# Ledger of designs, part 20: peptides against a protein of PDB entry 6D0Y

Target 1, 225 residues: chain A of PDB entry 6D0Y
Amino acid sequence: ETEDHLESLICKVGEKSACSLESNLEGLAGVLEADLPNYKSKILRLLCTVARLLPEKLTIYTTLVGLLNARNYNFGGEFVEAMIRQLKESLKANNYNEAVYLVRFLSDLVNCHVIAAPSMVAMFENFVSVTQEEDVPQVRRDWYVYAFLSSLPWVGKELYEKKDAEMDRIFANTESYLKRRQKTHVPMLQVWTADKPHPQEEYLDCLWAQIQKLKKDRWQERHIL

## One batch from the design tools (peptide; made by RFdiffusion4, then SolubleMPNN)

Design b1_p10_5_s4 (from b1_p10_5, 5 letters changed)
Fold by OpenDDE base, seed 5:
Structure b1_p10_5_s4 (fold): chain B 225 residues (1-225), chain A 10 residues (1-10)
Amino acid sequence: as target 1 above (225 residues)
Amino acid sequence: DVAAELEKMA
């Protein structure tokens, strides 16, 4: 059946082909668009599933969604809504690893013109605003900062190009929080040399330093964080 | 092959 064939196409896109990836994605987007009247729900579910289960193909599927969004704006919106719902569900379920991945996925959707830069800035503002809540455990505050910072390699360039003032405010608030938060020192996070133990830098401080360097380098990544 | 599969659908 055509429905089963669509599943195969969506799952296998990006694999070996006689054509370029870009050509295949354009072709697949066209096929999916044509089948939306009959299989919208199935296609939506499939895309959401592979987005979550195949993180190695993140950029493939964000690009595909970008192409689909250009063809069918309503479908693109429905997809984003579904992914945001999934993010909320992950947070409620305390599945923070999935949640942070979804934030990265959403971040890359900005590059694909599926999510507007101001919307992503607003999301990050909401994340960092959690640091101002006194009744929230620090571990939760730390996670939102982590989710923000760890997503910037995917979207920092775009956001600073369009919303530099707002991003600077978020950075200032983040820096302020990092300075005043309680630092944790875990003995198992130490590097042992032959003669001297070296404690690893606190993970958020380390990430902050990396992001500051990335920003200084105009978001041109020289190495994997 | 993705291209071949796409041709079947197009």
Scores: peptide ipSAE 0.023, ipTM 0.704, DockQ to the pose 0.256
Fold by OpenDDE base, seed 2:
Structure b1_p10_5_s4 (fold): chain B 225 residues (1-225), chain A 10 residues (1-10)
Amino acid sequence: as target 1 above (225 residues)
Amino acid sequence: DVAAELEKMA
């Protein structure tokens, strides 16, 4: 019964409530902490599941995990390990959409003080280093770059605040790769048909430009990427 | 309502 209730609470957190989200998260964190002795594995699995299946609640669950991590550091670590395992599994299964989302989730965990900035930097270094491998197809290289760049809206500010030199190196490597990679432009649907269609930028180049602008804006989002 | 559920479990 308690287990079922936990599932319900975890799944429903962030929904309509008489209390603030922050209050609910604190309360839920307290409940979960109290139940860890009996239901740690279940709670861990539940959190991993909802983190993966409810992307609309990404920040809710990262925050929740952050709160739990503050209460139980070991649990936070176990959660991160589980998520990393899931990331690896997703990659092995060629589920790149899930994988990139998981990278974003992990990225936001940095903001929630669950993952240390240096660790995230190291992960991104590893990702971008794939671009330097000759025995890896470009599609794979592109994905790692995409995973890196697409996660920066969630963590770029924190990483540059703490590891600016390392991040600059990663950016330089990324830029270098983007310049030398084979570009494939996929036409997008145009609302208005003109004799000369509006030039369209390759998706990674576009993302790169957006991230560069975000960086220029000191990682203050002025619009949704 | 999460608050209500929490109250029930608290």
Scores: peptide ipSAE 0.023, ipTM 0.689, DockQ to the pose 0.265
Fold by OpenDDE base, seed 1:
Formats: C-alpha cells, sequence, structure tokens
Structure b1_p10_5_s4 (fold): chain B 225 residues (1-225), chain A 10 residues (1-10)
C-alpha cells in the first residue's frame, strides 16, 4: 500500500495542487525519508526512472533530490551513483539523447547542492579531454563537446563562481578543438529576402557563440538556447 | 492532488 502511494506521489509531484510546489516537495521529501529504512531500493529506482522518463520535470526532481540529500546524505550519494551508472550505460548503448539529458540533470544537481562543483568540473574535464585523444572519431569528440556546452546554461554560473581557473582551461581547450575540427559547410537556402542575411553557422560553432554570449552576460539568461 | 495524497500518508 505504501509502495503504491510512493510511486503515485513521486510521479505526480509538481502537478496542479492546492498547495505550493515547494510545500509539496518538502512534504514528499519527508515522507520518502521516513520510508527509506524499508523502501530505499524502490525509492531509488523510482526516482531514477522518473528523472529519466519525465524530462519536463527535470527541475522538480533535482529539487526533490536536493531536499532528500539534505535529509539523508547517504541516499543522495547513492542516487548520484545510480545516475552516473545510467549515464555510462547510455553511452555504451549509443543512446546519446539519453546521455546528454543525464548530463544536464547532473548539472542541475550541482545547483541543488547534491553534486559538488569540483566533481562536475572534473566530469567536464574528462569530456573535453576526449577531444585530445587519438583514434577517436570526430562525431564522438563533437558529442562530448556538445554535452559540455549544452549543459552550461544549468551550471555555468556555479562553476565559474567556484572554479573559474579550471573552467577557463576547459574553455580554452574547447575553443582550440573547435578551430581545428573538420567542418562541413552547406549554403543555407535563401528563404527570406533579407538585406543582410546571416551566414549559416555550424551547430557547434553556433552553440559556442551562444555560450560565449551567456558567459559575457555573467550567466544571466535572456533567451532560451 | 499531491497534497491530498500526502494527507493519506501522514
Amino acid sequence: as target 1 above (225 residues)
Amino acid sequence: DVAAELEKMA
């Protein structure tokens, strides 16, 4: 009975309620904490599942995990370990859409004080280091750069506040790679009769420019990337 | 309603 209720609560949190989201999350965190002695494995599995299957609730579940981590630090650690294992499995299975989402999820866990900033920096260092490896296809190198850059809107501010020197090194390495990688240029079809059409930019170059702008704006977002 | 479900478990 309790197990069924837990599943329902975890799946439905963040939906329309008479109470505030914050209140519901605190309440759910308390209930889950109380049931950890008996249902830790199930709760862990459920949280991992909904985190992966409900991307629209990313910030809801990262916040929930943050609250749980504050109540039970060991559980927070186990959750992170489970998510990292899932990331590794996704990469092995060539499920790159799942993998990039998981990186974003882990990134937001830094904001929720579940993952330490130095640990996330280390992960990104590992990602960008792939660009320096020999006998690795460019498509794979590009993916790791993409995973890094596309996650920065969620964690760039925090990482630069705490590890600015290390982040600058990662950025320098990224920029160096982007300059030397192969690019396929396809002329954009002139759909609009604009006086000064913008040249079509390669997707990673475009993302890089957006992230540089975000960094320049001190990570204050003014648009959706 | 999450609040209602929480009440069942409280």
Scores: peptide ipSAE 0.022, ipTM 0.680, DockQ to the pose 0.254
Fold by OpenDDE base, seed 3:
Structure b1_p10_5_s4 (fold): chain B 225 residues (1-225), chain A 10 residues (1-10)
Amino acid sequence: as target 1 above (225 residues)
Amino acid sequence: DVAAELEKMA
């Protein structure tokens, strides 16, 4: 009964309401905290499920977890552990779309003060280190670079503020890999106008250029990538 | 309405 009601509230948060989203999240965090002594496992499972299955509400649920973590640090830790476990399971199952989404989710948890910046830097160091391994397919190396780069819109600002030297090293290693990797032949295709040609570019090179621009703009996004 | 439902649980 109470559990069913909690499920409904967790699933519907962020939808139409007479109150602000922030107010609703604070209220929900309070309710969930009060129920942790009796329903911790259920609440943990529900949050993990909606975090994974409702990607359109990514920032809603990272914020909610951030609020809960501030109230109960141990619960926040258990949630992160559960999400890391899910990431590992997704990778083992070759579910790379879910895996990259989970990396983005974890990245935004840094902004919500749930994951420490050094921990996220260490994760990205591990990802980019795959590019230096021998006897690893390029498609796998490319994925780890993609997972890293595609997550930076969510966390790049925070990581450079806290760990700029380490991030520069990761960027240097990434750039080095992108220069030496094999590229599929891409004919010069004009996408927009003949007056200002926009040639087709290899997808990782394109993403790299976008991230470099974002970095140059001090991680202030002016348009959706 | 989420706010209304939260009030019912309080």
Scores: peptide ipSAE 0.024, ipTM 0.690, DockQ to the pose 0.254

Design b1_p10_6_s1 (from b1_p10_6, 5 letters changed)
Fold by OpenDDE base, seed 4:
Structure b1_p10_6_s1 (fold): chain B 225 residues (1-225), chain A 10 residues (1-10)
Amino acid sequence: as target 1 above (225 residues)
Amino acid sequence: LFDEWLSKVL
């Protein structure tokens, strides 16, 4: 019965209430902390589930985990470990959409002080290093680059504040790869100006351009990517 | 791929 109640609380957090979201999250974190001695495994599973299945509540659940981590560091570590396992499993299952979302979730956990910035940088270094491996299909290389770039709106500012040199290296490697990779042409109507034709860019080139602009804007996002 | 990173996180 208590487990069902916890499930309800976790799933419904962030919904409309008379209280602020912040107060609700603090309250929920307190409840979950108190129940960890008896329901740690269940709470862990529930948090992993909502983290995976409710992408619209990404920042809500990363914040919740951040609050829990502050209260119970060991639990925070176990949660991260569970999420990494899930990421590995999703990759093995070729569920790349889930995998990329998990990377974004983990990225936002850096902002919530659950994952250290250097650790996230190391993860992205590992991702981009795949582009340098032999006998790796381009689709896989492209995915890791996509996972890296598409996560930067959530964590790029923090990573550049703490690890600018390493991030610049990753960017350089990414740029190098994007220049040499085979590009997929999408037969769409091209936008052109009277002065110069505007060639249609593929998804990674477009994303790269967007991220470069975001970086130039000091990671101040003015539009949804 | 993730083992090294994980070791730094935990």
Scores: peptide ipSAE 0.030, ipTM 0.710, DockQ to the pose 0.018
Fold by OpenDDE base, seed 5:
Structure b1_p10_6_s1 (fold): chain B 225 residues (1-225), chain A 10 residues (1-10)
Amino acid sequence: as target 1 above (225 residues)
Amino acid sequence: LFDEWLSKVL
């Protein structure tokens, strides 16, 4: 049936093919666009599902959504709305791992011209503003900073190109918070070994240092972190 | 794109 066929096409995109990935994505976008009048809800649900459940294909699906958005802006908007709703639900359910991944996915949608850079900056401003909330657990403040910083590898370049002054302000606020917060020892899984071991750093301080280095390198990923 | 919309949602 057509619905099963659509599911198969969406789930299998990016797999081995005789055609290029770009060609396959454009082809699939065309097929999905043609079926939107009859299967919009199904397609929307499928895309939301694979976006959430197949993190290894993040850039494939953000690109696909970007292509669909270019063909149908309304659908792109509905998709973003669905993802934002899912983010809110994840936060309410205390599913912070899913939530941070969704923030990362949304961040990459900026590169695909689905979300405007100013909107993403505004979202990050809201995240960092949580650090100024009174009478809330530090773990809440830390999570929003983590969500912001951990998403910058995907979108930092674009945001600084378009909104450098605003991003600098966010960075200044983040730095100020990191200096004044209570630091705790957080065990980290050491994936890579070095000849000269360094003392284990607090996870947000470590991430901050990594992002500062990435920024200094003009957002070009030159190091395995 | 969706700046105005997102400003309302966020």
Scores: peptide ipSAE 0.030, ipTM 0.716, DockQ to the pose 0.019
Fold by OpenDDE base, seed 3:
Structure b1_p10_6_s1 (fold): chain B 225 residues (1-225), chain A 10 residues (1-10)
Amino acid sequence: as target 1 above (225 residues)
Amino acid sequence: LFDEWLSKVL
C-alpha cells in the first residue's frame, strides 16, 4: 500500500492542485527522503521510470531530483548513475530518440546542481569528438552533434558561465564539421510565409543557426505565448 | 559519474 502510494505521488506531481508546484515538490522530496531507508530501491526505480517516460515533466523531475540530491547526495549520485546506464542501453538498442532525451534530461540536472558543469562539458567534448573519427557513417556523427546542440537550450548558459573557453572550442569544432559535411535538404515541418520565402535549409544547419542566435541572446529564450 | 559512462560508450 505504501509503495503504491509513493508511485501515485511521484506520477501525479505537477498536476493541478491547491498548492504551488514548488510547495508540492518540496513536500514530496521530504516524503521520499523519509522513506529512503525502507524503499530506496523502489523510489529510485520509480524516479528513473517517470524521468524516462514523461518528457513533458522534464523540469519537474529534474527539480525533484535536485531537491533530493541536496538532502541525500548518495541517492542523487545513484540516480545519475542509473540514468547514465539507461542512456547506454538506449544507444545500444538504437533508440536514439530516447537517448537524445536522456542527454537533455542530464543536461538540465546541471541546473539543478546534481551534475557538475565540468562533467557535462567533458561529455559534450566526447560527443563532438566523434565528428573527427574516420570511417564512421555521417549519420552517427550527425547524431552526436544533434544531441549536443539540442541540449544546449537547457544547459548552455551554465556551461558558458563556468567553462567558456572549453565551450568555445567545442563550438569551433562543431562549426568546422558542419561546413565540411555532406548536406541533404530535407523538408521540415515549418511555417512558411508567402511574403518572406526562406530557402530550404538542412536540419542541422537550421539548428546550428538557432543555437548561435540563442548564444548571442545570452541564452535567454523568448517564449511565444 | 560520467567517467564510467565515457569509458564504455566512447
Scores: peptide ipSAE 0.027, ipTM 0.714, DockQ to the pose 0.017
Fold by OpenDDE base, seed 2:
Structure b1_p10_6_s1 (fold): chain B 225 residues (1-225), chain A 10 residues (1-10)
Amino acid sequence: as target 1 above (225 residues)
Amino acid sequence: LFDEWLSKVL
């Protein structure tokens, strides 16, 4: 196959087809595997690109990578390495929106058996450890907590199933940080004038509450955060 | 920050 054709296949996967998505993904994984000897670098670049630029297809591409990893473990490793490099680059470039999405993507790769649960736990341990750094802006600490918490809908179940004690420690540290950090509250938009209007909950506190509820619900999502 | 983690992943 040509490089252009590979690009088309990768970019269009998940679009309307006569076949099931699963069938299409398996088929594409087979095609990509067959072409790795000739187009590994191109395929790697394409997958990294679509992974970061098409967030609406997150689960499609994590699944695809999972299928590829099952076929070629080395390629899976190279992909993860590339994504980690991209995450580092995003952080260095202060592209925190991309960075948080990449963390989410990596999180979902745990479900696809591309990243081991202990490795993801280690990443989150590193993230939450930033809260203990001295003489750094709170925004830095907040971001890593946000990146951790906002990724849990995609991986919390798996991590607690395999590393519950470690996750509990991370949660305890997170909770401790959230209690001691400086908070900025924004007044709620209220349609009605009310006596003693309650301020809007701080965004990390809100997220924390949502995650705690999700955890309590055994990570069964009722809505997308 | 990620080097140790990366070593565990690979």
Scores: peptide ipSAE 0.027, ipTM 0.711, DockQ to the pose 0.018

Design b1_p10_6_s2 (from b1_p10_6, 4 letters changed)
Fold by OpenDDE base, seed 4:
Structure b1_p10_6_s2 (fold): chain B 225 residues (1-225), chain A 10 residues (1-10)
Amino acid sequence: as target 1 above (225 residues)
Amino acid sequence: SFKEWFEKVL
């Protein structure tokens, strides 16, 4: 069946081939575009599925969606809507690791010209605004900060190029929250032979430090430890 | 529910 064939093509893209990845993606985009009139719902579902289940192919599928969006100007919006629904479902299922990955996927769609930078900034503003909510569990605040920070390696450069003032505001709010939040202290293994041993940082503090360095290094990932 | 509340900003 044609639907099964589409599934195979989508799932196998980026695997070993005699052709370049770029050529394969362009070819697949053409095939999918031609089939949109008949199989749009199926294609949307398939792309959402691989986006969720194949994190190792994140950039492949964001690029594919970008190519499709360039060919069919309505496709990107419908795909994003589907991804947001999936994000909500992941959260409802308490699958926060999947949820944060979906945010990363959406973030990389900015680079593929599917999501506008201002829209992504608005999403992150909403995420970080949770830190200002009163009488809410810290786990909620922590997750949204984590989702924001964890996505910046994929989109931070683009967002700062287009919305630096707004991003700085988000960073300031994030920093403020991280300073005042309750931290979980775990037993530390100290390197006693080190001249100046540092205490082990809490996971969000560590991530924050990494992102601050990444920002300082103009979002060049070569410097991420 | 907490789940519904957690999705508020989405």
Scores: peptide ipSAE 0.016, ipTM 0.599, DockQ to the pose 0.014
Fold by OpenDDE base, seed 2:
Structure b1_p10_6_s2 (fold): chain B 225 residues (1-225), chain A 10 residues (1-10)
Amino acid sequence: as target 1 above (225 residues)
Amino acid sequence: SFKEWFEKVL
């Protein structure tokens, strides 16, 4: 019964209520903290599950984990370990959409002071190092680059503030790879343009350009009105 | 911002 109650609380956080989200998160963090001695494993499993299955609540759950980590410094580590295990499982299962989401989730945990910036840098170094692997499919190399680049909106600012030199190296390696990789020509936009036909930019090149712009803008995203 | 709040709380 208590476990079901915890599940309900965790799953419903961030939904419309009479209280602010901040208040609800603080309240839930307090409840979970109090229950950790008895239900740590269950709470870890629940948080891992919602982190994985409710992408629309990414920042809610990263924040919640951050709050819990601040209250119990061991909890964050255990949670991250669980998430890394899940990431590995997702990769093994060829669930690349889940995997990339998990990388983004982990990335945002840096902002929540759950994961140290150097650790995330190391992870991204490992990802980009895949581009240097011999006799592996390009799709593998591309995915790790994608996972890296697509996570930077969540963590790029923090990483560059703390590990600019290392990040620059990763970027240089990424750029080098993107220049030499085989690119798929996509003429889709040519169908819709009359006077100035141009091919659609390759997805990683496009993402790279977006990230370069974001970096240039000091990782400040423009608000969508 | 939510981030700013978080930074203040932690």
Scores: peptide ipSAE 0.031, ipTM 0.636, DockQ to the pose 0.042
Fold by OpenDDE base, seed 1:
Structure b1_p10_6_s2 (fold): chain B 225 residues (1-225), chain A 10 residues (1-10)
Amino acid sequence: as target 1 above (225 residues)
Amino acid sequence: SFKEWFEKVL
């Protein structure tokens, strides 16, 4: 395959075709595997690019990387390293929307057996540890908590199955932080319905409540968060 | 399901 053809194949996977998505992913994985000896760097760059730019295809590309990792033992590690570099660059550029998406992508790679559960737990421990940093803006602390919590729909089940004690510790630290952080209480934003005014809950408190419910429901999503 | 297929393949 030529480099241009590889780009086309990678970008278009998951689009409507005469074949099933599963068949297309397996086929593409085979093509990419065969071309790794000659085009590894290009393939890595392409996959990082589509992972970053096509969030609607998250599960397609995590699956593809999982398939490639199963075929080539070292590929997954190299890809993860590239994604971590990209995450760092996104954070440096203050592109927090891209950064949080990359964390979600990495989270789903645990389900694809590319990233080990203990490694993801360690990443989340590092994120939540930012809440304990001195002389940093609260917005920084809040973002890392948000990145952690907002990624749990993708990986919470797997992490609790394998590392429940460690996850409980992270949750306890998160809860402690959420209780002590400064909140903009806007009593005026109470939507008055005929019954009790629903105070508009602060976004992190709201997310925390949603994640706790998800955990209680054994990580089975009944509604879109 | 896709999940079941994924778990089988990986």
Scores: peptide ipSAE 0.026, ipTM 0.641, DockQ to the pose 0.043
Fold by OpenDDE base, seed 3:
Structure b1_p10_6_s2 (fold): chain B 225 residues (1-225), chain A 10 residues (1-10)
Amino acid sequence: as target 1 above (225 residues)
Amino acid sequence: SFKEWFEKVL
């Protein structure tokens, strides 16, 4: 297949098709695997690009990478390395929206058996450790806590199953920080349908409460139908 | 489910 054709296939996966998504992903994984000997670098670049530019297809592309990693053990590692480089570049460029999405993407790769749970725990330990930095803006501390908490819907279950003690430590450190930080009311676009008027809550406090509830519910999300 | 399929394939 031509490089242009590969790009089209990768970009369009998950769109309306006569076949199931599972069938399409398996088929695409087979095509990409066959082309790895000749187009490895191109395929890596394409997957990194769509992973970054198409956030609505996060689970599709993490799954695809998981399938490829199962077939080619080295591919997953190289892809993760590329994504980590992109994360570092995003942070350096102050592109925090892209950065947080990349953290979520990496988090879901744990579920796809591409990233080991201990490695993700170590990353989150490093993130939360930023709260202990001295003489830095609170916005920096807040962002790393946000990146951690907002990624837990994708990976919290897996991490607690394998590294519960370490996760509890991270949670304790997070809670401690949230109690001592300065709270500001930031307008959130989140539509909370609460039957009872709740007092206005700060965005990180709100997120923390949501994650605590999710943890209590054993990481089972209720689908908003 | 998609997840179940994924777990079987991997």
Scores: peptide ipSAE 0.031, ipTM 0.648, DockQ to the pose 0.045

Design b1_p10_6_s3 (from b1_p10_6, 4 letters changed)
Fold by OpenDDE base, seed 5:
Structure b1_p10_6_s3 (fold): chain B 225 residues (1-225), chain A 10 residues (1-10)
Amino acid sequence: as target 1 above (225 residues)
Amino acid sequence: SFSEWMEKVL
């Protein structure tokens, strides 16, 4: 009964309402906080589920977790632990699309003060270190670089503000890898914009260029990715 | 903005 109600509230947050999103999130955080003593495990599971299954609501749920963490200082850590477990499970199951989304979700949790910037930097250092592994398929190296780069739109600003030297090192290592890796020989389509035709690049090279542009723009999203 | 609100509340 109460569990069904909690599920409904969590799933429907961010939908059309007479109240503002901010008000609804704060209200829901209050409701969930009050129910944590009795339904903590259920709430954690529900939040993990919606975080995984509703990517369109990423910022809503990261914010909600942030609010809950501010109210209950242990909640954020427990949630992150659950998400890391899910990430590991996704990787073991070769579900790389889910895995990369989970990394992106974790990245946005830094902005919500659930994950510390140094911890996220350490995670990305670990990801990029895979490029130095010997006797592993390039697809493995490429995926970790992709997971890192594709998450930077959500967290790059914060990480450079807090850990610029470490981030520069990660970027240098990434650039070095991208220069030396074997590029796929796929026929490139030309993409035409109204003002400038541009040939399609290899997916990691393209992503790298986009991230470099974003970094140059001080992490202000001035272009549509 | 929502972003500004988050920075204030969180």
Scores: peptide ipSAE 0.022, ipTM 0.641, DockQ to the pose 0.043
Fold by OpenDDE base, seed 4:
Structure b1_p10_6_s3 (fold): chain B 225 residues (1-225), chain A 10 residues (1-10)
Amino acid sequence: as target 1 above (225 residues)
Amino acid sequence: SFSEWMEKVL
């Protein structure tokens, strides 16, 4: 395979095909595996790029990385390292939208057996610990809480299955912070079902309520977050 | 910190 061809294959995976998505991903993983000896760095860069720029294909690329990691190459660790570097860069650049998406991407990599559940829990512990720091702007504290909560639809089930006590601690700390923070004047109204209306709340309180409901429902998604 | 987390992940 040529570098240009690899780029095309990676970028186009998940598009409409006569074959199933699963078969296409398996096929692509095989192609990429065969080319890792010659194009490892390029493949890593390409996957990091599409992971960052194509949020609509999140589960496609996490699955692909998972498939590659399950093969003979220790690909997952190097990929995660690159993604963490990108996350740090995004945060330094105040690109919070990209940063939160990267956190969600990393979260779904737990489901793909690329990142261990304890490692993701540790990341979220670090996020929520920012709320306890002194002389930190609330916008920063709020973002880390948002990044944590908004990622749970992708990984909450797995994390509670593996690290329920630690997750409960993170939730308790989050709740404590949300009670004491200054709230915005922009309420949100969310409706799970016609039978269960949700009160108007500011965005983090609303998200918190949604995640609490999701947790109560055993992480079965029944509404759009 | 992110650095500490990264050490646990890798």
Scores: peptide ipSAE 0.018, ipTM 0.651, DockQ to the pose 0.018
Fold by OpenDDE base, seed 2:
Structure b1_p10_6_s3 (fold): chain B 225 residues (1-225), chain A 10 residues (1-10)
Amino acid sequence: as target 1 above (225 residues)
Amino acid sequence: SFSEWMEKVL
């Protein structure tokens, strides 16, 4: 395959096809695996790029990375390293929306067996520990809490199944922070379910309530209509 | 390690 063709294949995966998405992903994984010896760096860059720029295809690309990692066990680590670098770059560039998407992407990689659950827990422990930093802007603390909470729909189930005690500690610290932080009136974040809409609340409080509900429901999301 | 990568981004 040519580099241009690889780009096209990666960018177009998940689009309407006569074949199932799973079949297309397996096929693409096979193509990419075969081309890794020659185009590893390009493939890594492309996957990092689409992960960043196409958040609507998050689960498609995490699955693809998972498939590649299963075929080539070294690929996942290299990809995660690239993603962490990109996350750092996004944060440095104050591109916080991109950064959150990257955290969500990494979170979903746990489900794809690319990142170990304990590693993700450690990441979230580090995020929530920012709330304990002295002499830092609240916006920094809020962002890391947001990044943590907003990623839990993708990984909360797996993390609680594997590391429930540690997750409970993170939740306790998060709750403590949310109670003591200065609150501002902001629009409610998107409700994940059409059922039982929440009133307009401060965005982190609203998110916290949604996560608590999700946790109570054993991380089973209802279908969005 | 993954932990080292995380520390670099915080």
Scores: peptide ipSAE 0.012, ipTM 0.651, DockQ to the pose 0.018
Fold by OpenDDE base, seed 3:
Structure b1_p10_6_s3 (fold): chain B 225 residues (1-225), chain A 10 residues (1-10)
Amino acid sequence: as target 1 above (225 residues)
Amino acid sequence: SFSEWMEKVL
């Protein structure tokens, strides 16, 4: 009965309530903290599950994990380990959409003081290093670059402020790769405006341009990407 | 964001 109750509480957090979201999160964190001695593994599993299955509640659950980590210093680490394991499983299963989301989730955990900035930088260094692998499909290289770039809206500011030199290196390597990669020129994707036909920019090039602009704007989002 | 929330609590 208690486990079912915990599941319900975790799944329903952020739904319409008479109380504020912040109050609900604090309350839930308190409940979960009290139950950690008895249900730690269950709580970890539940949080991993909802993190994976409810992408619309990303910030709610990262915040919750942050609160729990602040109360219990070991909880955040164990949760991150579980999430990394899930990421590896998703990659092995070729579930790239889930994998990218997990990377974004982990990225936001840096803002919640669950993951250290240097650790995230190291992860992104590893991702971009895949572009240097020989005899691998370009799709693989592209995916890791995409995973990196698509996560920067959540964590780019923090990483650049703390690890600017390392981030600059990652950016340089990314730029170099984007310049040398094969682009599928689909002539049909050219947006023909009557006066100025321009080729449709590839998704990675477009994303790169967006991230460069975001960086230039000091990571202040004007538009939700 | 958690950081914004922390700023409000702190």
Scores: peptide ipSAE 0.021, ipTM 0.592, DockQ to the pose 0.041

